# Peptides against a protein of PDB entry 7QUU: the designs that were tried, part 20

Target 1, 43 residues: chain A of PDB entry 7QUU
Amino acid sequence: DAVEPSVEKEYKKIISFRDTVFEGKHQQFLVPNNVRLKFLRDR

## One batch from the design tools (peptide; made by RFdiffusion4, then SolubleMPNN)

Design b2_p14_5_s4 (from b2_p14_5, 6 letters changed)
Fold by OpenDDE base, seed 4:
Structure b2_p14_5_s4 (fold): chain B 43 residues (1-43), chain A 14 residues (1-14)
Amino acid sequence: as target 1 above (43 residues)
Amino acid sequence: SILEELKKLLEESE
């Protein structure tokens, strides 16, 4: 099934966050204050 | 640990 572009963008952010937090990549993942990851809430 | 469980959950989602 084709993943909706909005869901794909949120998924990529989740993966980037995982890599930053769990792989010791100290890159500040700047999540804008208003970005609610709906993908994780609606799962 | 909860962090390892969350990591696993995110890996299973790929």
Scores: peptide ipSAE 0.042, ipTM 0.557, DockQ to the pose 0.045
Fold by OpenDDE base, seed 5:
Formats: C-alpha cells, sequence, structure tokens
Structure b2_p14_5_s4 (fold): chain B 43 residues (1-43), chain A 14 residues (1-14)
C-alpha cells in the first residue's frame, strides 16, 4: 500500500522526535499540534 | 515508563 506523502512526512517528524527524546537531547521538539496522530488511531 | 512504551510502539511501526 502506497503511504500518502503527507503521512510519510508526519511519520518522519515523529521518528525525529523519538530519536531526540531517547538520545537524551532535551531539544524541546515542539511537535506541532498539527501533526495529527490520526494514523496511530487507524493502525 | 510511558516514554519507553511509546518508544516500543514507534519501533514496531517501522
Amino acid sequence: as target 1 above (43 residues)
Amino acid sequence: SILEELKKLLEESE
């Protein structure tokens, strides 16, 4: 199934946030509230 | 922790 380019962009932001949080890099990545975690509810 | 569970869910989604 082809992942929509919008969903892929949002996914990449979440992965970047994960990596930052777990590397102990306390960069406050304000995940914009506009990253609708809708795909986490539909999976 | 909640953060470790979120990490696992994100790893499983890749």
Scores: peptide ipSAE 0.041, ipTM 0.553, DockQ to the pose 0.047
Fold by OpenDDE base, seed 3:
Structure b2_p14_5_s4 (fold): chain B 43 residues (1-43), chain A 14 residues (1-14)
Amino acid sequence: as target 1 above (43 residues)
Amino acid sequence: SILEELKKLLEESE
């Protein structure tokens, strides 16, 4: 099933955030304030 | 920790 392009964009942001936080890389992944992380809620 | 649990959930999601 094709993941909706909106959900895929949110997923990519979550993964980028994960990688930044858990690799101890001090790069603030600026998640835009408007990114509703629906992906974690809808699972 | 909550962060380790979130990491696991995100890894299981890929």
Scores: peptide ipSAE 0.040, ipTM 0.552, DockQ to the pose 0.046
Fold by OpenDDE base, seed 2:
Structure b2_p14_5_s4 (fold): chain B 43 residues (1-43), chain A 14 residues (1-14)
Amino acid sequence: as target 1 above (43 residues)
Amino acid sequence: SILEELKKLLEESE
């Protein structure tokens, strides 16, 4: 099934956030306040 | 913890 490129982009951001928060790489992901995670809302 | 709950939500979203 072809994942929409918008959904795939949001998914990659979520995974990067997870990896950063939990692998001890404290890179502050500045999630822009305007990034509607449509991926999390549509599920 | 809130962080473990967020982990679980992220894992359930995969």
Scores: peptide ipSAE 0.040, ipTM 0.551, DockQ to the pose 0.045

Design b2_p14_7_s1 (from b2_p14_7, 6 letters changed)
Fold by OpenDDE base, seed 4:
Structure b2_p14_7_s1 (fold): chain B 43 residues (1-43), chain A 14 residues (1-14)
Amino acid sequence: as target 1 above (43 residues)
Amino acid sequence: SEEIKELDKLALEE
């Protein structure tokens, strides 16, 4: 299924933010899916 | 939203 470019762009920002905040930390804190979805819903 | 359902699928594939 093709995700809308707007939605994909916001999703990629969340991933990039996660990766930047945890860059150099040996623990990739997985942002829970429910937290990702809440952030996108509240925008 | 249908959009939120698509994001949930993508987040499960990661």
Scores: peptide ipSAE 0.059, ipTM 0.515, DockQ to the pose 0.064
Fold by OpenDDE base, seed 5:
Parts: structure tokens; sequence; C-alpha cells
Structure b2_p14_7_s1 (fold): chain B 43 residues (1-43), chain A 14 residues (1-14)
């Protein structure tokens, strides 16, 4: 199924956020622990 | 939502 370009853009933002928050791939962005914990509780 | 289903599909393709 062709994913709409809008949905793909939103997905890429979620993945980038996941990688920043959990995997530390984006070491330039210190995600605060409160934001990490909120994401884990709200998903 | 249908949007969440499309995000889940993208997650399975990675």
Amino acid sequence: as target 1 above (43 residues)
Amino acid sequence: SEEIKELDKLALEE
C-alpha cells in the first residue's frame, strides 16, 4: 500500500524522536528524563 | 485511527 507523504513525514518524526530519547543516536539533543518517562507512559 | 495503522505498517517495513 502506498503510504501518503504526510503520514511518512509524521512517522519519520516519531522514529527520530525514539532514536533521540531511547537510543541516544542524536547525542546533540539532550532529551530530559521527564520527557522520556512521559513518552513511555503515553505510548 | 487509520493514521496509527499506517504508522504501524511503516514500522514493520524498517
Scores: peptide ipSAE 0.058, ipTM 0.567, DockQ to the pose 0.068
Fold by OpenDDE base, seed 2:
Structure b2_p14_7_s1 (fold): chain B 43 residues (1-43), chain A 14 residues (1-14)
Amino acid sequence: as target 1 above (43 residues)
Amino acid sequence: SEEIKELDKLALEE
């Protein structure tokens, strides 16, 4: 299933916000592509 | 942390 470009942009904003706000408090983790694609399909 | 869980929840509600 093709993920809509709008939903992908929103997901990237949320991850960027999380990584910025919690910088130095939490380990930055790359969301695996399979988990990212599942998340975007389940939206 | 609970704060990350709330952000992940907000991400799922959009």
Scores: peptide ipSAE 0.044, ipTM 0.563, DockQ to the pose 0.144
Fold by OpenDDE base, seed 1:
Structure b2_p14_7_s1 (fold): chain B 43 residues (1-43), chain A 14 residues (1-14)
Amino acid sequence: as target 1 above (43 residues)
Amino acid sequence: SEEIKELDKLALEE
């Protein structure tokens, strides 16, 4: 399915945040829904 | 929202 370019940009922000916060932890932490919702509101 | 569901799908494809 084609994801809208707006949704892809918000996803990339969430992943970049995850990677920055958890860099060197060797664990893919699931980004909590409250953090995802913050990125969606702050766009 | 549908946007949140699409973000959840993309997060499961990683």
Scores: peptide ipSAE 0.063, ipTM 0.541, DockQ to the pose 0.070

Design b2_p14_7_s2 (from b2_p14_7, 5 letters changed)
Fold by OpenDDE base, seed 1:
Structure b2_p14_7_s2 (fold): chain B 43 residues (1-43), chain A 14 residues (1-14)
Amino acid sequence: as target 1 above (43 residues)
Amino acid sequence: SEEIEELDKLALEK
């Protein structure tokens, strides 16, 4: 069954938007080790 | 749905 051309076009737009907005904004927030260790201890 | 599986494949190719 061929995916409706409308759904595929909308999905490609969402992915393109995601990539444009977030490309290079994978700022891994370097959670300081002390904050990460506090989070793990409080659970 | 076969349609959702094709969308997931397109998401993994990027």
Scores: peptide ipSAE 0.030, ipTM 0.527, DockQ to the pose 0.050
Fold by OpenDDE base, seed 2:
Structure b2_p14_7_s2 (fold): chain B 43 residues (1-43), chain A 14 residues (1-14)
Amino acid sequence: as target 1 above (43 residues)
Amino acid sequence: SEEIEELDKLALEK
């Protein structure tokens, strides 16, 4: 099933918020392509 | 699911 455009937009906002507000405060985790993000797997 | 795989790709583009 294709991801609904509304869900994709909300996800991009969450990532932009994380990157802007927490820039320099949190280590960026390099997630390998073969490893699903924990918070996505729980959905 | 296919939806989770597409969201994982979007996260890796950042």
Scores: peptide ipSAE 0.043, ipTM 0.496, DockQ to the pose 0.082
Fold by OpenDDE base, seed 3:
Structure b2_p14_7_s2 (fold): chain B 43 residues (1-43), chain A 14 residues (1-14)
Amino acid sequence: as target 1 above (43 residues)
Amino acid sequence: SEEIEELDKLALEK
């Protein structure tokens, strides 16, 4: 089933907000993309 | 899940 365009749009906003909040403050939490994607799949 | 795979693609665009 394709993700609804509304859900994709909200997800993109959440990711952009998170990146803005954590940029420069949490470079020590550079979770590699592959590890992050694993956490999304495990939920 | 196909939904999780699409979210994974969106997360990799950044």
Scores: peptide ipSAE 0.043, ipTM 0.511, DockQ to the pose 0.081
Fold by OpenDDE base, seed 4:
Structure b2_p14_7_s2 (fold): chain B 43 residues (1-43), chain A 14 residues (1-14)
Amino acid sequence: as target 1 above (43 residues)
Amino acid sequence: SEEIEELDKLALEK
């Protein structure tokens, strides 16, 4: 099934915001995959 | 869900 265009668009905005806020900061918050998958499932 | 897997791939893209 194709991801709904609305959900994909919101997700791309979150990624872009993250990348902008952490741009030039060597601190990537490593979110564990299990926590990340839980967050995506609970949406 | 395939949808969650696709979103997970997008979040790993730097």
Scores: peptide ipSAE 0.044, ipTM 0.505, DockQ to the pose 0.076

Design b2_p14_7_s3 (from b2_p14_7, 6 letters changed)
Fold by OpenDDE base, seed 4:
Structure b2_p14_7_s3 (fold): chain B 43 residues (1-43), chain A 14 residues (1-14)
Amino acid sequence: as target 1 above (43 residues)
Amino acid sequence: SKEIEELDKLALEE
């Protein structure tokens, strides 16, 4: 089953936003993959 | 789920 294009698009936006907010900050908040996947599933 | 596995792959491409 392919990931729905809507879910993939929303995920890519969250990543891009995080990367922009933390750009030049040496503190990447390592969100564990299981927490990321839970957040996407609960939407 | 195959969908969860694909999302996990996308999360590792960061």
Scores: peptide ipSAE 0.049, ipTM 0.511, DockQ to the pose 0.064
Fold by OpenDDE base, seed 3:
Structure b2_p14_7_s3 (fold): chain B 43 residues (1-43), chain A 14 residues (1-14)
Amino acid sequence: as target 1 above (43 residues)
Amino acid sequence: SKEIEELDKLALEE
């Protein structure tokens, strides 16, 4: 299914923010997919 | 929401 370009752009921003927040504090956590999905649902 | 469902799909493709 083609995801709308707006939704893809917002997703990329959320992932970049996550990576920045977890960089240096949690380099050992493979962020499980369920935790990744939680950050998307809480917005 | 429909937007959250599309974000969930993108998250499962990575």
Scores: peptide ipSAE 0.063, ipTM 0.539, DockQ to the pose 0.075
Fold by OpenDDE base, seed 2:
Structure b2_p14_7_s3 (fold): chain B 43 residues (1-43), chain A 14 residues (1-14)
Amino acid sequence: as target 1 above (43 residues)
Amino acid sequence: SKEIEELDKLALEE
């Protein structure tokens, strides 16, 4: 189906947001926030 | 996560 270029841009934003939230949740599982904040303070 | 599942549903409507 020919999706209008406006609708395709909105779906691409939803996918980018999903991936950012998913990567953020995975990074919180792989690296506890207390460990990440220690690395930021020691710089 | 329910939030990720809802975002996946919205992305599959393309």
Scores: peptide ipSAE 0.052, ipTM 0.606, DockQ to the pose 0.070
Fold by OpenDDE base, seed 1:
Structure b2_p14_7_s3 (fold): chain B 43 residues (1-43), chain A 14 residues (1-14)
Amino acid sequence: as target 1 above (43 residues)
Amino acid sequence: SKEIEELDKLALEE
């Protein structure tokens, strides 16, 4: 199934932000899956 | 949607 291009672009921005801010920090910002799935559905 | 669930899996693998 093809992911909607809008959702894929927002996802890539979130991951890029995470990696840039937390790269080399042992802080996995564990976003709970239910909160993450809600964020992706509400946009 | 199934598409959002697959995106969630991909981000748990990184």
Scores: peptide ipSAE 0.051, ipTM 0.521, DockQ to the pose 0.067

Design b2_p14_7_s4 (from b2_p14_7, 7 letters changed)
Fold by OpenDDE base, seed 3:
Structure b2_p14_7_s4 (fold): chain B 43 residues (1-43), chain A 14 residues (1-14)
Amino acid sequence: as target 1 above (43 residues)
Amino acid sequence: SPEIEKLDKEALEK
């Protein structure tokens, strides 16, 4: 099923926030499945 | 959801 537009919009905001928080770290990280936000985990 | 996994991968590759 297609991701609901509301969920996609919230996800993009969280990614933008994450990228801002880690700006200047020059480090790539994998987000573990257990750390995924509930609204993504439930999809 | 396969689409959520796709979005997650695309977001981590940036």
Scores: peptide ipSAE 0.034, ipTM 0.474, DockQ to the pose 0.096
Fold by OpenDDE base, seed 1:
Structure b2_p14_7_s4 (fold): chain B 43 residues (1-43), chain A 14 residues (1-14)
Amino acid sequence: as target 1 above (43 residues)
Amino acid sequence: SPEIEKLDKEALEK
């Protein structure tokens, strides 16, 4: 079953955001430690 | 959705 291209694109964005927060580094910004910890607690 | 659950599993294995 082919996942709808819209759902796959949204999911890839969520995973990319997750990975950015876990690494704490992105090309555009550094994620503060308190924001990483909040993200992990709110999941 | 079973499709979203498959994507979630595949993403956790990477």
Scores: peptide ipSAE 0.026, ipTM 0.472, DockQ to the pose 0.055
Fold by OpenDDE base, seed 5:
Structure b2_p14_7_s4 (fold): chain B 43 residues (1-43), chain A 14 residues (1-14)
Amino acid sequence: as target 1 above (43 residues)
Amino acid sequence: SPEIEKLDKEALEK
């Protein structure tokens, strides 16, 4: 089953967010450092 | 918490 382009786009965004927050990797979807640091402080 | 961050990462990989 071909994944709908909308679902693929949202998945790619989630992966980019994950990598930025948890691994410090910058991809196409950049998480601002203030958001990352807030997330890490709240957990 | 580093443990919660790992669990969140694993949840996003599934």
Scores: peptide ipSAE 0.020, ipTM 0.424, DockQ to the pose 0.112; fails the geometry check
Fold by OpenDDE base, seed 2:
Structure b2_p14_7_s4 (fold): chain B 43 residues (1-43), chain A 14 residues (1-14)
Amino acid sequence: as target 1 above (43 residues)
Amino acid sequence: SPEIEKLDKEALEK
């Protein structure tokens, strides 16, 4: 199944962010805590 | 999104 390159790029960003948050390494990224919590709630 | 579900499956196969 061919996935659109734009969708694949967006998915890779979501997975990378998720893994960073769950590993507790999210403090290395310039993402506000409220945005991190929103991302986890919307999943 | 069905496109994201496909990518989740492909990611689990790696």
Scores: peptide ipSAE 0.032, ipTM 0.488, DockQ to the pose 0.060

Design b2_p14_8_s1
Fold by OpenDDE base, seed 4:
Structure b2_p14_8_s1 (fold): chain B 43 residues (1-43), chain A 14 residues (1-14)
Amino acid sequence: as target 1 above (43 residues)
Amino acid sequence: SEVDKMIEEYLKSL
């Protein structure tokens, strides 16, 4: 099934955030949980 | 939604 363009855009944001926080330039502990939750809520 | 499921999986990993 083709993923809807809106869903694909939101998916790319989540993956980019994950990679930045966990695999990228920032260690997990440097990002407060409230900032993570805000990003996921605002999508 | 599919995105909501991904968010839930991500939150479970925190």
Scores: peptide ipSAE 0.031, ipTM 0.485, DockQ to the pose 0.118
Fold by OpenDDE base, seed 3:
Structure b2_p14_8_s1 (fold): chain B 43 residues (1-43), chain A 14 residues (1-14)
Amino acid sequence: as target 1 above (43 residues)
Amino acid sequence: SEVDKMIEEYLKSL
């Protein structure tokens, strides 16, 4: 099934957030808490 | 949403 372009765009944001915050590819301090909270509110 | 299900599945894998 083709994922709708809107859902795919949001999924890419979630994966980028996961990689940055949880997978340790970037140290958590490099992402300000306000940016994390904005992402969690805008999903 | 489908996105919420993917998030839930990810959170269960932690």
Scores: peptide ipSAE 0.033, ipTM 0.478, DockQ to the pose 0.049
Fold by OpenDDE base, seed 1:
Structure b2_p14_8_s1 (fold): chain B 43 residues (1-43), chain A 14 residues (1-14)
Amino acid sequence: as target 1 above (43 residues)
Amino acid sequence: SEVDKMIEEYLKSL
């Protein structure tokens, strides 16, 4: 099934966020869900 | 959106 280009773009942002925030610290920075979603939208 | 819900669910699983 072809993933819609919009959905694929948002997944790439989530992965980039994961890698940037979690690569190197097993600290669950409890970033509030609203702040996480804002960060993904603004980049 | 549906995408926002999937994002939220994924971020809850991290």
Scores: peptide ipSAE 0.031, ipTM 0.486, DockQ to the pose 0.057
Fold by OpenDDE base, seed 5:
Structure b2_p14_8_s1 (fold): chain B 43 residues (1-43), chain A 14 residues (1-14)
Amino acid sequence: as target 1 above (43 residues)
Amino acid sequence: SEVDKMIEEYLKSL
């Protein structure tokens, strides 16, 4: 199924957040793991 | 939503 452009844009933001925050490009102390997981769950 | 499914799939991979 073709993902709607709006959904794709939101997904790209989630992936960018993942890559920045979870892959260690962002310092872990600035965003606690529980806040990271909450941010993903609350979308 | 489709976004929620993608998030859920990602969360299952953690």
Scores: peptide ipSAE 0.032, ipTM 0.486, DockQ to the pose 0.053

Design b2_p14_8_s2
Fold by OpenDDE base, seed 1:
Structure b2_p14_8_s2 (fold): chain B 43 residues (1-43), chain A 14 residues (1-14)
Amino acid sequence: as target 1 above (43 residues)
Amino acid sequence: SEIDKMIEEYLKKL
């Protein structure tokens, strides 16, 4: 079944956020807690 | 922080 383009786009944003902030795949920058919580609520 | 650990654990399950 084809995943809707909207759902795929949202999933890619979450994975990119995880990889950047928590998995150390990019230079770790301190994201403020309010920005992290906003990202999760805007889903 | 505790919030950061909760967010990290949640994102690992996706």
Scores: peptide ipSAE 0.030, ipTM 0.458, DockQ to the pose 0.051
Fold by OpenDDE base, seed 2:
Formats: sequence, C-alpha cells, structure tokens
Structure b2_p14_8_s2 (fold): chain B 43 residues (1-43), chain A 14 residues (1-14)
Amino acid sequence: as target 1 above (43 residues)
Amino acid sequence: SEIDKMIEEYLKKL
C-alpha cells in the first residue's frame, strides 16, 4: 500500500523539525516510533 | 486511528 502523500509530507516536517532543533547538538536523536506518532497527533 | 496505522506502517518501512 502506498502511503498517502499528505502523511509523507507531515512526516518530512517532523524530520525537518528534529534536524533544525538538534542542529549543532552533534546528536541525531532517534525519535522512537511512539513519540513520532504522538507528535503527529498533537499537531 | 487509521492514519496512526498508516504512519506506523510507513515508519516500519524506513
């Protein structure tokens, strides 16, 4: 099944937010799947 | 929700 383009767009925004917030912290935090899902629901 | 399942399936494929 293809992921709906809207869902992929929101996921890309989460990754961009993570990368921006942690830019200069030298740590790529692996956000757990449950935390990612919570972040999508809270938007 | 259905969207949560789609996102979970997407995250499992990454």
Scores: peptide ipSAE 0.026, ipTM 0.438, DockQ to the pose 0.054
Fold by OpenDDE base, seed 4:
Structure b2_p14_8_s2 (fold): chain B 43 residues (1-43), chain A 14 residues (1-14)
Amino acid sequence: as target 1 above (43 residues)
Amino acid sequence: SEIDKMIEEYLKKL
């Protein structure tokens, strides 16, 4: 099933956010609530 | 879609 280009773009943003926030080598960066809320609003 | 469910589950954990 071809994922719609819009959904693929949103998925790539979520994965990039995950990787930036959580895959930063062994440091749980406490994402400030304002950055998290901005990401959720820009969806 | 299955991807939408994965996205929703991930967003619930954020």
Scores: peptide ipSAE 0.030, ipTM 0.470, DockQ to the pose 0.048
Fold by OpenDDE base, seed 3:
Structure b2_p14_8_s2 (fold): chain B 43 residues (1-43), chain A 14 residues (1-14)
Amino acid sequence: as target 1 above (43 residues)
Amino acid sequence: SEIDKMIEEYLKKL
């Protein structure tokens, strides 16, 4: 199925956030839990 | 939405 370009762009943001917050590019304490939860809820 | 499905699949991999 062809993913709409808008949906693909938003998914790339979610993946980039994952890699930054959870794969150790940034320490988890630099991003408050409320900001993480807001990012996920706004999708 | 399609986005919600992608988020759900992502969360299942965490």
Scores: peptide ipSAE 0.030, ipTM 0.468, DockQ to the pose 0.119

Design b2_p14_8_s3
Fold by OpenDDE base, seed 1:
Structure b2_p14_8_s3 (fold): chain B 43 residues (1-43), chain A 14 residues (1-14)
Amino acid sequence: as target 1 above (43 residues)
Amino acid sequence: SEIEKMIEEYLKSL
């Protein structure tokens, strides 16, 4: 199934966010959903 | 959007 390029770009941002936030800290920062979605939109 | 909901559910599963 061909994932639309727009959707693939959003998934890459989510993975980059995960790696940046979680690779360095064993603390599950409960980032509020609204802050997570804002971070993905602002980059 | 539907995409924002999918993203939100994925981020809840992490």
Scores: peptide ipSAE 0.033, ipTM 0.500, DockQ to the pose 0.056
Fold by OpenDDE base, seed 4:
Structure b2_p14_8_s3 (fold): chain B 43 residues (1-43), chain A 14 residues (1-14)
Amino acid sequence: as target 1 above (43 residues)
Amino acid sequence: SEIEKMIEEYLKSL
C-alpha cells in the first residue's frame, strides 16, 4: 500500500527530529514531554 | 489526528 505523501512528510519530520535529538549525543537522553508536545503542536 | 497520537505514543516510547 502506498503511504500517502502527507503521512510520509510527517514521518520524515519525526525521523529528522529523532536523529537531531538522539544522534547528536551518543547518550539516549529522555526528551522532556513539553519539548515532544511542542514539536507536535508546531506541525 | 490519529497519526499525531501514534507519533506522540512513539515519541513517549523513546
Scores: peptide ipSAE 0.030, ipTM 0.494, DockQ to the pose 0.123
Fold by OpenDDE base, seed 3:
Structure b2_p14_8_s3 (fold): chain B 43 residues (1-43), chain A 14 residues (1-14)
Amino acid sequence: as target 1 above (43 residues)
Amino acid sequence: SEIEKMIEEYLKSL
């Protein structure tokens, strides 16, 4: 099933955010829940 | 969306 290009772009943004925030080479920074929710809403 | 729910659940597990 071809994932719609819009959905794939949104998924890539979230994976990039996850990797930057939680797996990033520079310290797990505690992102507040409001910043996490803002990222999800600004999609 | 369903995708936003899956991501919200994933972010709650972290």
Scores: peptide ipSAE 0.032, ipTM 0.485, DockQ to the pose 0.118
Fold by OpenDDE base, seed 2:
Structure b2_p14_8_s3 (fold): chain B 43 residues (1-43), chain A 14 residues (1-14)
Amino acid sequence: as target 1 above (43 residues)
Amino acid sequence: SEIEKMIEEYLKSL
Protein backbone atom coordinates (compact mmCIF):
# COMPACT_ATOMS: atom_id res chain seq x y z
CA ASP B 1 0.00 0.00 0.00
CA ALA B 2 1.32 3.45 -0.91
CA VAL B 3 2.14 5.38 2.28
CA GLU B 4 0.50 8.82 2.08
CA PRO B 5 3.04 11.58 1.24
CA SER B 6 2.29 13.27 4.61
CA VAL B 7 3.13 10.08 6.52
CA GLU B 8 6.31 9.57 4.48
CA LYS B 9 7.42 13.16 5.28
CA GLU B 10 6.94 12.60 9.01
CA TYR B 11 8.75 9.24 8.80
CA LYS B 12 11.70 10.96 7.05
CA LYS B 13 11.83 13.53 9.89
CA ILE B 14 11.97 10.70 12.44
CA ILE B 15 14.81 8.98 10.54
CA SER B 16 16.69 12.29 10.20
CA PHE B 17 16.26 12.92 13.93
CA ARG B 18 17.48 9.40 14.72
CA ASP B 19 20.50 9.78 12.47
CA THR B 20 21.35 13.23 13.90
CA VAL B 21 21.02 12.07 17.53
CA PHE B 22 22.91 8.79 17.02
CA GLU B 23 25.66 10.04 14.66
CA GLY B 24 26.66 12.59 17.32
CA LYS B 25 26.81 10.20 20.29
CA HIS B 26 27.93 6.69 19.07
CA GLN B 27 25.56 5.28 21.74
CA GLN B 28 22.37 3.62 20.67
CA PHE B 29 20.33 5.02 23.52
CA LEU B 30 17.93 2.19 24.29
CA VAL B 31 15.09 4.70 24.53
CA PRO B 32 12.07 2.65 25.68
CA ASN B 33 9.37 2.40 22.98
CA ASN B 34 6.86 4.34 25.14
CA VAL B 35 9.33 7.26 25.55
CA ARG B 36 10.14 7.20 21.81
CA LEU B 37 6.42 7.28 20.92
CA LYS B 38 5.80 10.13 23.42
CA PHE B 39 8.69 12.12 21.94
CA LEU B 40 7.29 11.64 18.41
CA ARG B 41 3.75 12.65 19.53
CA ASP B 42 5.02 15.79 21.32
CA ARG B 43 6.71 17.05 18.09
CA SER A 1 -2.97 6.54 14.38
CA GLU A 2 -1.53 4.83 11.27
CA ILE A 3 1.71 6.83 11.78
CA GLU A 4 2.02 5.59 15.39
CA LYS A 5 1.72 1.99 14.11
CA MET A 6 4.46 2.55 11.49
CA ILE A 7 6.69 4.11 14.15
CA GLU A 8 5.97 1.20 16.54
CA GLU A 9 6.86 -1.33 13.82
CA TYR A 10 10.03 0.62 12.98
CA LEU A 11 11.02 0.83 16.67
CA LYS A 12 10.45 -2.96 17.01
CA SER A 13 12.91 -3.47 14.09
CA LEU A 14 15.62 -1.59 16.03
Scores: peptide ipSAE 0.029, ipTM 0.489, DockQ to the pose 0.057

Design b2_p14_8_s4
Fold by OpenDDE base, seed 3:
Structure b2_p14_8_s4 (fold): chain B 43 residues (1-43), chain A 14 residues (1-14)
Amino acid sequence: as target 1 above (43 residues)
Amino acid sequence: SLEDEMIEKYLKSL
């Protein structure tokens, strides 16, 4: 199934955020909870 | 939506 280019772009942002926040490239405390919650709501 | 399924798969991988 061809994922729409818009959906693929937003998914890539979600994955990049995961890698940044959870995979230790940035410690979770460097990202304020309001920024995390904004990213999760702006989908 | 397809987006919701991708998000659900992502959230289950955390």
Scores: peptide ipSAE 0.036, ipTM 0.528, DockQ to the pose 0.051
Fold by OpenDDE base, seed 4:
Structure b2_p14_8_s4 (fold): chain B 43 residues (1-43), chain A 14 residues (1-14)
Amino acid sequence: as target 1 above (43 residues)
Amino acid sequence: SLEDEMIEKYLKSL
């Protein structure tokens, strides 16, 4: 099934956040809570 | 959708 364009856009944001903020390694200790909370609020 | 649920689970696990 084709993923809805809205869902694909949200998925791309999550992947970009993972790759740029967590360096693809899920390194949560490198990410300030305010940056994480801003990303979750801007979704 | 299933994709939305997976996205929400991932965001909550961050």
Scores: peptide ipSAE 0.037, ipTM 0.539, DockQ to the pose 0.116; fails the geometry check
Fold by OpenDDE base, seed 1:
Structure b2_p14_8_s4 (fold): chain B 43 residues (1-43), chain A 14 residues (1-14)
Amino acid sequence: as target 1 above (43 residues)
Amino acid sequence: SLEDEMIEKYLKSL
């Protein structure tokens, strides 16, 4: 199914965030919940 | 949307 380009852009941000956290470049406890939820609010 | 639910579930798992 064709994902809208706007939606694909937000998925790419989420993937980049995941990779930063899981590669140990950022500790999960240092990422505030308001930053995590920013990916949802910009829609 | 289904896409928003998938994103929400994913972000809650991080």
Scores: peptide ipSAE 0.034, ipTM 0.521, DockQ to the pose 0.120
Fold by OpenDDE base, seed 2:
Structure b2_p14_8_s4 (fold): chain B 43 residues (1-43), chain A 14 residues (1-14)
Amino acid sequence: as target 1 above (43 residues)
Amino acid sequence: SLEDEMIEKYLKSL
């Protein structure tokens, strides 16, 4: 099935967060658990 | 949706 453009945008945002903040493809940032949980809720 | 379930499974694995 074709992924809805809205869902694709949300998925790309999650991947960008993973890559930038946690997986060290860029400089890793210390993200507090409350900020992580906010990102996961504000999708 | 199936897409939402895949996203939720991915987020739980982080």
Scores: peptide ipSAE 0.034, ipTM 0.525, DockQ to the pose 0.115

## One batch from the design tools (peptide; made by RFdiffusion4, then SolubleMPNN)

Design b2_p15_1_s1 (from b2_p15_1, 7 letters changed)
Fold by OpenDDE base, seed 1:
Structure b2_p15_1_s1 (fold): chain B 43 residues (1-43), chain A 15 residues (1-15)
Amino acid sequence: as target 1 above (43 residues)
Amino acid sequence: SLIDKIEEEEKKLKE
């Protein structure tokens, strides 16, 4: 399925940031879907 | 949905 290129680009940045900040940690912060979608829409 | 697409991409990025 096609994801909008702008949404995919911003999502990849979030994942890259998360992976860098939590490198070597087992704890993953789950961000609620509504908060994730708001962040992507406001950018 | 858009959420389903995001979850699918998250799975691919973790592989």
Scores: peptide ipSAE 0.020, ipTM 0.407, DockQ to the pose 0.053
Fold by OpenDDE base, seed 4:
Structure b2_p15_1_s1 (fold): chain B 43 residues (1-43), chain A 15 residues (1-15)
Amino acid sequence: as target 1 above (43 residues)
Amino acid sequence: SLIDKIEEEEKKLKE
């Protein structure tokens, strides 16, 4: 499936962020938990 | 869901 390059770049950023959050490498003061959960659900 | 799409793309990136 040909994903638009812009959409693919956005998905790569989402995956990188998801991995950082799930690995516990992202500090709570940088991104609040409610924002993390919204990002993971709505993107 | 949107999470399902992210997981699908994550799988493709790991292949």
Scores: peptide ipSAE 0.020, ipTM 0.411, DockQ to the pose 0.054
Fold by OpenDDE base, seed 5:
Structure b2_p15_1_s1 (fold): chain B 43 residues (1-43), chain A 15 residues (1-15)
Amino acid sequence: as target 1 above (43 residues)
Amino acid sequence: SLIDKIEEEEKKLKE
């Protein structure tokens, strides 16, 4: 089944955020590491 | 998986 465009778009955002977090490109003072990891798990 | 990566990073944060 084709993934709904809305779901695909949301997934791409999650992946982009993941990559930013794990590459250390996201500023830790804006989102603490523990909060970033929790956010990724909850998605 | 994504979960495995999260767990790895959480382990590093607890050290």
Scores: peptide ipSAE 0.017, ipTM 0.296, DockQ to the pose 0.037
Fold by OpenDDE base, seed 3:
Structure b2_p15_1_s1 (fold): chain B 43 residues (1-43), chain A 15 residues (1-15)
Amino acid sequence: as target 1 above (43 residues)
Amino acid sequence: SLIDKIEEEEKKLKE
């Protein structure tokens, strides 16, 4: 499906952020451990 | 969940 380049860029940013949180590579002061664990549990 | 929606959109972007 043809996605608008601006929309595709926003989705790629969201996916990259998600992956960083799930892999535990995001800084704890930006993403608290309880928030990370909630996302892992709700997945 | 929100994660399920993001995973669905990720699949569409890879097609």
Scores: peptide ipSAE 0.019, ipTM 0.400, DockQ to the pose 0.070

